# Ledger of designs, part 305: peptides against a protein of PDB entry 5Z08

Target 1, 168 residues: chain A of PDB entry 5Z08
Amino acid sequence: RQKDEWAKKTSSLMKQLDWFIGEHLGAMLAAEELGGPVVGELMEIDPDDLSAGFNAHGKLKKATSQPDLDRRQRRIDDIWGPQDEQGQAHKRKRGADEALAASAEMRDLIEQLMNKLVEAGGDNSATYVEIPRESAAARFLVRSKVAMFHPNDARRLRLVDFGRDLDD
Target 2, 222 residues: chain B of PDB entry 5Z08
Amino acid sequence: GLPRLIDAIEEASKIPAKRRQTPIKPTIEKLTTHLYTHGASPDSLLRLADLLTLRNHLDQASLAAITRNLYPSSTVSDEVVLRFIGALGHGQLKPTLALQALFLRWLVMVYHLLENPGVLGQVYGVLFDLLDTAAIRPQLCHLLALVTRRKHVRPFRIQAILTLSRQTGGDPNLTGLLRVFKNYYPEIIVGDATKGRASAFKHPDPQWRQHLDEIQQRRSEA

## One batch from the design tools (peptide; made by RFdiffusion4, then SolubleMPNN)

Design b2_p28_2_s2 (from b2_p28_2, 17 letters changed)
Fold by OpenDDE base, seed 5:
Structure b2_p28_2_s2 (fold): chain B 168 residues (1-168), chain C 222 residues (1-222), chain A 28 residues (1-28)
Amino acid sequence: as target 1 above (168 residues)
Amino acid sequence: as target 2 above (222 residues)
Amino acid sequence: EEEKKWAEKLKTLEEIYKRLQYSLETIE
């Protein structure tokens, strides 16, 4: 009975996290990955707005036809294709797909971080997750004081020990 | 007039009751009678907010009487709202929790007269963090129910309400607030801890509302 | 022991949520 209650509570929290990441954080993470603003600088990014891409200053480009030649801009432009109705639909779809991908990455990273913490049994050296890249998700977790990089290896990320840090 | 009454009370508030040359009660009664009859202008309302929220030598009964008669004759400014919000919480310089509950009740009753209702949304976090304070929770939940927008409904706040609801044995005000959250996000699972009766957040004082409406109507005719 | 692990996991999740959202609110 108690185990079932804990399982239910954990499941409920996971659903809330999934919702939060999917509805709010995913679009912002995708925007940062696409060379847009850092997560939190632009609130309430519509995935449809992601389709317009970002200028060198991280501002949403108005749907103007001229491809800015910057490599990040090309990737954005390649993501966002020509402005015909099909192109706009493709742009919206790509923006949604990028937001979904970013959401999935964030969720997976959080899950890995938590699992490693549990598996380590108190050994801090065993708590590190190896990340393939410094993603917007990883950076945001660090900025949020949820995770920290290994001092000597930016490819290794661990969950902050909330139990120790709250008592100090 | 009202300004002179406020002047007299402000001066008396600087002096301990035992050292006052004249009793303040007659002046408080004149003030409350005036407020009941005419309401308070924006300028007078600000001065009264300072008297109510700042540490002074006025007795709790006088402060409560002023608060119960604090009818705005017009609008309520952001500055007035922020005075009352700044008076919330625990601390030696803060008003009593009983008086804070009256302030929150007042904000609920005058919410429709705020010059900028968005000001409460800006201080949403401050209000939300006080939900653990049992003495003000009923009025605080009611105010939050009015103020809550989609941007405020965050997972940590959902979880905080759920946790606090469990800890309190399912406070109906918390359940009511969670129902407001669910209006913005239907996927919120109101678990077994929230199976209790939810508060409907009805107007706290229908007679006060009616009297406020009468005061406000006189302004529109003037 | 299992209950403690579950409780710790739940607390950890709650703290993650709090910190992620606080980070968004402070940038606003």
Scores: peptide ipSAE 0.391, ipTM 0.495, DockQ to the pose 0.195
Fold by OpenDDE base, seed 1:
Structure b2_p28_2_s2 (fold): chain B 168 residues (1-168), chain C 222 residues (1-222), chain A 28 residues (1-28)
Amino acid sequence: as target 1 above (168 residues)
Amino acid sequence: as target 2 above (222 residues)
Amino acid sequence: EEEKKWAEKLKTLEEIYKRLQYSLETIE
């Protein structure tokens, strides 16, 4: 009976988290990945606004061209293609696709972080998830104090132990 | 005048009822009659807010009577608003939850007279965190429905309402507040818990509104 | 023991969610 209640609560919270990530955070994460504002600097990023491209005053800090950024950068360049009606529809679709991709990445990363924490059984060294790249998702988790990078390896991310931090 | 009545009540409020030389009830009746007829100036309103929100020896019936007759003759300052907001919640020094509900109702009814409606937006978090308090929830949801802007509609607050709605069996006031949130974020999935009837947040006292309008009109003609 | 693990998982999820949301609020 209690297990079922906890399961229901967990499922409900997961649905809410999925909604939050998919409908609210995903567009902002995609914007950051696309060289737009850092997550939270622009709260009202409509996926449709992602398709319009970030204007010059949003300092597109040239994301330092790490080679794996090239594939997403190509997608960005494709999103910024010619402004014809077909181009706008393609931009909207691409913006939506990037938001979906960012949402999926964030969701997967959170799930991996949680799973590793459970599997580690208290061994902090075993709690690290290897991330293929420093994504907007990873950066946001760190900024939010949800996760932390390994001190010697920025490709390793772990969940913050909230049990210890709440008592300190 | 009103200031002298407030002076007398302030002095009486410092003394336990059993130790007062004179009954305070006649003075309260004079005050409430004056308030009903003329309303309260900004200065008088602040003094009355202190009498209502600070712990003193006034009885609950007197405090409720003053609150029910607390017609502003002019605007409501941020300071007055903050006195009432500061009086909300649980604590030994705070007014009763019944009186807090009257304060929230009052804020709803005078919302259009606030000098700075944005002041309530600044304390939005304080108000929102009190939603679990059932005794004040109806009026609190109504006030939040007036105060809510896009900046307040955050995912954690959406979640908090959804969670609380489930815990309360779908309180119609929470559903009403969630509908306000949905105006800013249409994609808010009103889960099964919110399929219930939402409150329409109608004016809590049409007669009080009419009387307030009459008091306010006298100010514009003077 | 299993219930405790579920409770901990839920608490962790709640905290994640709160922190993500708080981060967005503090940046505004």
Scores: peptide ipSAE 0.385, ipTM 0.486, DockQ to the pose 0.225; fails the geometry check
Fold by OpenDDE base, seed 3:
Structure b2_p28_2_s2 (fold): chain B 168 residues (1-168), chain C 222 residues (1-222), chain A 28 residues (1-28)
Amino acid sequence: as target 1 above (168 residues)
Amino acid sequence: as target 2 above (222 residues)
Amino acid sequence: EEEKKWAEKLKTLEEIYKRLQYSLETIE
């Protein structure tokens, strides 16, 4: 009986989280991926600074090397460039698709982070999820203090131990 | 073209059905066919919004048919949105509650095409105060679920929705909206009022969505 | 022991959800 109640509560919370990610967070994550404002920080981030990404502390990196700059710069230029009406419709469809993709990425990343925490059995070294790229989702999790990057490897992300942080 | 069809319907709308020289139904059918095929431009949307929201001599079936085929070919202006919002509620000069429910459903389905989604946030109070109107509540809760931001989730509104939920025996749409509120304030104790099934606020019409996407895509290719 | 694991999982999810919400709220 109690197990069933916990299962129901967990399922209910997961549904709420999925809805929250899909309906509220996804579009903002997509906007950040496209070079829009950073999710959760109203800081007027200069578009040029957006290209730099976030460090392990959730701060904007200094604009490092060219190739990632070029792809983000193109995205920024696509966002801020002369929006022909055709460009706006394509942008909206692309935005919707990117919102869905960002929502899925966030959901999957949270699930992986939780699964790794459970599997690690208390071994902090085993709690890291390998991420293919620094996404808006990953950055938002770090900014939200939900996750943290490995100190030496920005491709590795782990869930924050909430038990310790709540007791400190 | 669409403007000429709208002109004809506007002129006919000024005249009682019994005094019309020609039946309007064939013109309405041409309009709805055109809307289904090509959608409506922003200018045409505004004109159609006036036809739908202002008191005239058009029959309810015609108004409903136009609303069901009101595919935007591009964006939806604030002015168009405000016409539909202004048509909500009780009043002798307002559209029927059935038609208002169709308007709210339409706003949900075109929400992603709004030029300024923030306009709905500005009229949030007007929308929220209509939650007691059972006939429009399902669509209204869905629209509010899309529009709600933290700034809207105030203690008085939390209490209002909890009270209304109790009074309605736990309307799933109100429970769904309360879940949205809880997304901004997780401390909201959804007591016994949420023992009911919450609405998931799924897209009201997947076929309409698909057809809208096709119309929007054709514009991007033209 | 299983109940403790479920409770911990739920607590973790709740905290994740709260933190995400809090961060989103600062955008508004």
Scores: peptide ipSAE 0.370, ipTM 0.446, DockQ to the pose 0.261; fails the geometry check
Fold by OpenDDE base, seed 4:
Structure b2_p28_2_s2 (fold): chain B 168 residues (1-168), chain C 222 residues (1-222), chain A 28 residues (1-28)
Amino acid sequence: as target 1 above (168 residues)
Amino acid sequence: as target 2 above (222 residues)
Amino acid sequence: EEEKKWAEKLKTLEEIYKRLQYSLETIE
C-alpha cells in the first residue's frame, strides 16, 4: 500500500517534471544551444560567449573558437532566416525539433544522474555521469545547483547531494 | 480544525461587519495560525479561494492576512488557480487591485505546486491583456515570465508589450518579460526603449518559500 | 529499506524540480 502511494507520487512528480522540461525548459535550452540567451539568465549573452559554455561554477566562458560561432549563426539564420511562408513552417518545425531534442537530453541526463546516485550506494566517486558534451542541459543543471561537475573533469557530472547540504 | 474555521468565516462573510454578533478577527487569527502551521489542503484551498475572490463582507486586512498565509499543504488544483485568475482585472465585483497583486504573488510562489501548470498557459491571453493595469503589472509580469511558451510569443503580443513599454517609460517588469520573449525569438529587438534595467523576477518572499518547503516536507513524511 | 529508497528518490526529484524552477524564476 505505501509502496503504491510512493509509486503514484513519484509518477505524478515525473509527469510534472516531464511537462516542465518539455513545455517550458526545452525551448529555452534549445535557444541556448543555438546561441540564444542562457537558460535562467535573461541577460543577453553574446552568442560568442555562449559557444564557450559555462565553467564549473556556471559562469559563461569566453568564446575561444570563432568557427563555432559561424555555425551557430548559420543555424540561427536557418531557423530564423527570411520569413517566406515555407520558411516559417520549416523554421517552426526546426525550432520544435530542437526543443524536443533539448528536452529529451535534459530528461535523460536527469535520469542518468539519479540512477548513478542510487547505484553508487553512497560512494561519491561512482556517482558521476559521463557527458559527451557540455550541453545547455548540463550547464543549466549546474547553474540550478542540481548537479556539479567533477573538479578535474568537466565531462563528469554528478547530482548534488541534497541531504548533506541541508545538514551542514 | 481548519474546516470549522473556514465554516465560521464563510458564515461571517455573509454578514456586514456592523451586524456581526461576534468579532471575526479572532477567528481569522486562528485560521491564519493554522494555515501557517499546517497549510491548507486542496479542499480547504478551494474554499479559501472562494472567500478571497468572491465579493463578501470580509475586510481587506483579513483577506490579505489569509492570502499571506495561504500555504498549500499539498498541490494546487486548476480550480483554485482559475478562481484567482477570474478575480483579476477591473470590476465592481472583483477584489481590489491590491488584493489581486497578492493573488498573483501567491501564484508565483506556489507555481511549482500546481497540479497542472499548463492551466496558466490556457489563460495566457487573459493574463497578458491585464499588463496595462499598473497596480498588478509587477506580479503579472513575473507570473507571465514563468508561464510564457513559444506558442504565446506572437507578433501582436510582442508589439503590444513594446508599445506598453514605451508608454510606461520602460517599466523594468515589461523589459524583463520582453527578455523572456527573446528567449523564444532572439530576433526581437528589445529596442532603445527597453535598454533600461530589466527586473529580475526573483522569488517574492524567500522566508515564505522556506516555510512552504517545511510544510510540504511534513506531508512527505506522513 | 525499500520505502526509504523510494522516499529518497521522491525527495530528490522534488528538489530537482524545485531547483530547476527556481533557476528560471531568478531571471536576473
Scores: peptide ipSAE 0.383, ipTM 0.507, DockQ to the pose 0.258; fails the geometry check

Design b2_p28_2_s3 (from b2_p28_2, 16 letters changed)
Fold by OpenDDE base, seed 3:
Structure b2_p28_2_s3 (fold): chain B 168 residues (1-168), chain C 222 residues (1-222), chain A 28 residues (1-28)
Amino acid sequence: as target 1 above (168 residues)
Amino acid sequence: as target 2 above (222 residues)
Amino acid sequence: QELEEWARKLKTLEEIYQRLQYSLEELE
């Protein structure tokens, strides 16, 4: 009985979280991944400034024609640029696909973080998830104070232990 | 009660130690014991903030002892925060840098009890401009790591941290702060800028945290 | 043990959800 109630509550909350990620967060994460504004703030940073990146001195790099930057910029332009009706349909589809991908990445990352926390049995050293890249999803979780990076390894992410803050 | 102890210390703080009729140490010990046991109310916290931040005749050991036992029993007001922020930096009228480091550490440890965490965001520039002060930099970077939002992550500040990091030989606290900035500005290159290890900004005092939580729990039950 | 793990998982999910929402509200 109690197990079934907890399972139902967990399932309900997971559905709410999945909805929240899919309907609200996914598109914003996709925009960030594509070099758009970081989730939640219209960085009045010119997309051109984002594409250029920073040099080791914190100065904006001049937009050198690096092929990968051009692809991201094209993707940004494809998502945000004025397009004809056919272009708008393709843009909407691509935007939807990227939002779905970002939603799935966020969902998977949350699940991995939670699973590692459970599996670790209280060993904080075992709670780290290896992330293949620093994603918009990972950064958002860190900004939200949901997760933290390993101090020495930016490829290792762990869930913030919320339980110790409540029960101690 | 706590107010009477504060009254006695306020009066004693106006008088040079050599001219006091009674030693202040026993009263400071009573105060710190009371603070450890019960914490400080918002009103008492403000009065103590004034004692800690304003120039008076209290000795540095007493001020440090009060600061180390400055457990809020409730929330921390904007006014209290601003007293501590106003006390930061260089100047003959300001507290010692050692005491300022304790204030910053305190702000880190009570950050979750601020009535308005946004107040620190409003004074972000004041805090950021103090990063060159080595004596307070560790705690300052930790506080900034908590306070930083995207609106604060500006190109000039990124450059300032990178420059200061090079000048300091890669201070791990600056590297840690730059890593926080990278969460808001992904294009920031952390690894190439500093050969230094990044600070994790762990809680400065787990025992102090636990004791604070015990004091705060007693309030929720009352 | 299993119930405690489920309770912890649920609390964790609640906190995650709350923090994600709060993070968006701070940005609006």
Scores: peptide ipSAE 0.320, ipTM 0.723, DockQ to the pose 0.308
Fold by OpenDDE base, seed 2:
Structure b2_p28_2_s3 (fold): chain B 168 residues (1-168), chain C 222 residues (1-222), chain A 28 residues (1-28)
Amino acid sequence: as target 1 above (168 residues)
Amino acid sequence: as target 2 above (222 residues)
Amino acid sequence: QELEEWARKLKTLEEIYQRLQYSLEELE
């Protein structure tokens, strides 16, 4: 009886989290990945300034016409730029596909982080998930104080130990 | 009780050590023992913050001993936080840099007990401007790593950290703070020269944390 | 043991969900 109740509560909460990620977070994560605003902060940063990045001196790289910068700006323009009706349909579809991909990445990352925490049995060294890239999803989890990077390896992410003992 | 011990130390702090009729050391030992056993209430924390941060005739060893045993039994008020922040930096009226490092370490260890964590965000500029002070930099970077939000991550501060990192030969605490900034600005290039060991900003004292948790738990049961 | 694992999993999920929501509310 108690086990079934805990299983039902966990399933219900997982469905709520999946809905929250899909309906609210996914589009914002996709916008960040495409060079838009960072999730949680409409910073008045000129998209051109974001695309240029910061050099080793903390200066904005001048938007030199590097072809890769043009691809990200083109992606932003493809999502948010004024295009004709046919262009709008393709933009909406691409935006939806990127939001779905970002939602799936966030969901998978949370699941991996939780599974590693359970498997580690209290060994903090074994709780790290290897991530293929630093994504908007990974950065958002760190900003939210849900996860932390390994200090020496930005490809390793773990949950923050929320562990006050369950008994209190 | 704790209030009477604080009263005795406050009175003794007004008098130079050479002019005291009674040695203060036994009273400091009673205070630190009491703090270790029971912690400090919000009111007691404020009084102790004044003793630690205001210029008085207490010796550095006594001030350090009080700071190392400054376990909150409850929350930490904005007023207590602001006393410690106001004590930071250079000046004849300010505590020693060694004591300031202990205050910053304490703020890191009690960060989760702040009544309003946002108060540290309001004084972010004051904290950030002290990064050039080598003696407090490790604890300061750790505190900033906890406090940093996007509103604090500005181009001029990114540039300031990068410049200071070059000047210090790649201080691992500055690299750690820059990694925190990268969570808000993915475009930050941590230069190859900063491939050095970033600080993990681990809890400064696991034993102190465990003892704090025991003190906090006893209050929730009372 | 199994009940404790489920309780721990649920508490972790609750904390994740709350922190994610809070990080979005600071924006509105």
Scores: peptide ipSAE 0.320, ipTM 0.721, DockQ to the pose 0.297; fails the geometry check
Fold by OpenDDE base, seed 1:
Structure b2_p28_2_s3 (fold): chain B 168 residues (1-168), chain C 222 residues (1-222), chain A 28 residues (1-28)
Amino acid sequence: as target 1 above (168 residues)
Amino acid sequence: as target 2 above (222 residues)
Amino acid sequence: QELEEWARKLKTLEEIYQRLQYSLEELE
C-alpha cells in the first residue's frame, strides 16, 4: 500500500515535470542554444552584445564575421520573429523541433543525474554524469542550484544533494 | 544566561585590557561554551555582531573564538548580515583582515539560514569591489559564488575578474568565480589566461556544519 | 529500505521541480 502510493506520487510528479519541461522550459532552452537570451533571468544586456561573446580579456568580441551572427539571428528571428506567411510554417516547425530536442535533452539529463545519485550510494565521486557538451540544459540546472559542475572538468555534472546544504 | 554573558563582555570591551579589574578570558570561555552548546538567538547574534565588528578593546583571539563558535540557533537577520558586510575592507576602524576572513567564512557556512538571501545580492557590488584584497579573496569568492545571479554578471565585472586573475597569476578562487559567471554567460572563456585549477568552493568546515545541524534540530524539537 | 529510497527519490524530484520553477518565476 505505502509503496504503491509512493510509486503513484513519483509517477505523478514525473508527469508534471515532463509537462513543465515540454511546455514551458523547452522553447526557452532552445532559444538559449540558438544564441538567444539565457533561460531564467532577464538580461538588460543587448542580445547583440551577448552574441559576440567575451574574449580572454573580458572584452566583447567584435562581431568580425557577419555571416555566423546572421545565421543565429535568423534562427532566433525564425523562432520568435514576426510571422510572415510562407516562412512561418517552416520557421514554426524548426522552432518546435528545437524545443522538442531541448526538452528531451533536459529530461534525459535530469534522469541521468538522479540515477547516478542513487547508484553512487553516497560516494560523491561516482555521482557525476559525463555530458557531451555544456548545454543550455546543463547551465540552467546549475543556475537553478539543482546541479553542479566538477571543479576541474566542465564535462562532469552532478546533482546537488539536497540533504546536504553546501557542496562537499 | 547568554544575555548576561554578553552584557559583561560589552562592558569589558569599553575598557582597555590593562585597566580591567577582572580578566575577561573566563567570561569569553563561558560565552563560547554556551554558544557551542546552545547557539545564539537572533537578538544575541545582533549583539555579538556589534561586538565583533565595532572597534572595541577586545583582543583578536577572543574575537576569533567568538566568531568560530557563532552558531545560530535560528535564522540570521539582514541586520546581522549587514553588520558583517559593513566591517569588510581597509580602514583603521575596521576589524583585521584575518577577522574579516572569518566573518566571510561564517556567512558562507550560515548562508542557508539567512532570512533573506537577497540582502547579499543587494550588496554584491560592495563585496565584488573587495576582490583585490588578497587576505579575504578565498572566502569572498566562495560567498560570491553562492550569491551570484545573472543581474550581477556584467561585462565590466567579467573583465575585472579576468584582469585580476592575470595580475594574481591565476588565483584558483577567481577562476572558480569566473566559472560561476560562465553559467550565465556561456561565451566566457575560462582557462586560456591561466592554466590554474578552479576552486571547488567546498564547505569550509564539515564538523562545524554537523554541529550547526545538531543545534538547529534541537530547536525544531522544542 | 526500499520505501526510504523511494521517499528520497520523491523528495529529490520535488526539490528539482521547485528549484526549476523558482528559476523561471524570477524571469516574470
Scores: peptide ipSAE 0.318, ipTM 0.717, DockQ to the pose 0.293
Fold by OpenDDE base, seed 4:
Structure b2_p28_2_s3 (fold): chain B 168 residues (1-168), chain C 222 residues (1-222), chain A 28 residues (1-28)
Amino acid sequence: as target 1 above (168 residues)
Amino acid sequence: as target 2 above (222 residues)
Amino acid sequence: QELEEWARKLKTLEEIYQRLQYSLEELE
């Protein structure tokens, strides 16, 4: 009985989390991944300045026509650019697909983080998930104080132990 | 009790060491022992913050000993936080930079006990402007890493850290702070300018943390 | 033991959910 109640509560909460990620967070994460605003406050930074990035001197890199910038800008332009009706439908579909992908990434990352925490049995060294890249999802989890990067390896992410403070 | 010990130290702090009729060290030891065993209430923390931050005749060793044993038994008020923040920087009335580093370390270690963590966010600029002070930079970067939110990550601050990082030869604490900023601004390039490893911002004192947890648990059971 | 693990998992999920929500509310 108690196990079943815990299982039901967990399932209910997972459904709520999945809904929250899918309906509220996914689109914002997708926008961040596509070079839009970081999930959060509209950066007072000009999107053009953001696209340029900051160089080692703290100066905005001039948007050098690097092909990757062109892809990101193209993605931004594909999302935000003038949309003919057909372009709007395709952009809406692409935006929806990117939102779904971002939602799935966030969900998967949370699941991996939780699974590693359980598997580690209290060994903090074993709680790290290896992430292939820094994603909007990963950054958001860190900003939210849900996860933290390994101090020496930004490819390793772990769940914050909410019962134990800042030990890593 | 703790209030009486604080009273005695407050009175002694008004008198130069050479003019004290009684040595203060035994009273400091009693205070630190009491703090270690029971922690400090919010009211006691405020009084101790004043003793630590205001210019008085207490010796640096005593001030450091109090700071190292400044376990909150409860929460830490905004007023207490602001006393420590107000004690930072250069000036004849300011505590030594060594003591300021201990204050920043303390704020890091008690960050989770702040009644309003947002208070540190309100004084973010004050903290940030002190990053050029090498003696407090490690602890300051750690505190800023905890406090930083999107609203604090501004282009001018990004530039300031990058500039300072270059000037310092890539201080690992500054690199660590830039990594925190990168969470809010993915476009920030971390590491290209800095041959140094980023600081991990690990808990400064695991033993102190464990002892704090024990003090906090005793209160939750009472 | 198993119930404690489930309780811990649920508590963790609750905390995750709350922190994610709070992080969005700070933006509104």
Scores: peptide ipSAE 0.317, ipTM 0.723, DockQ to the pose 0.293

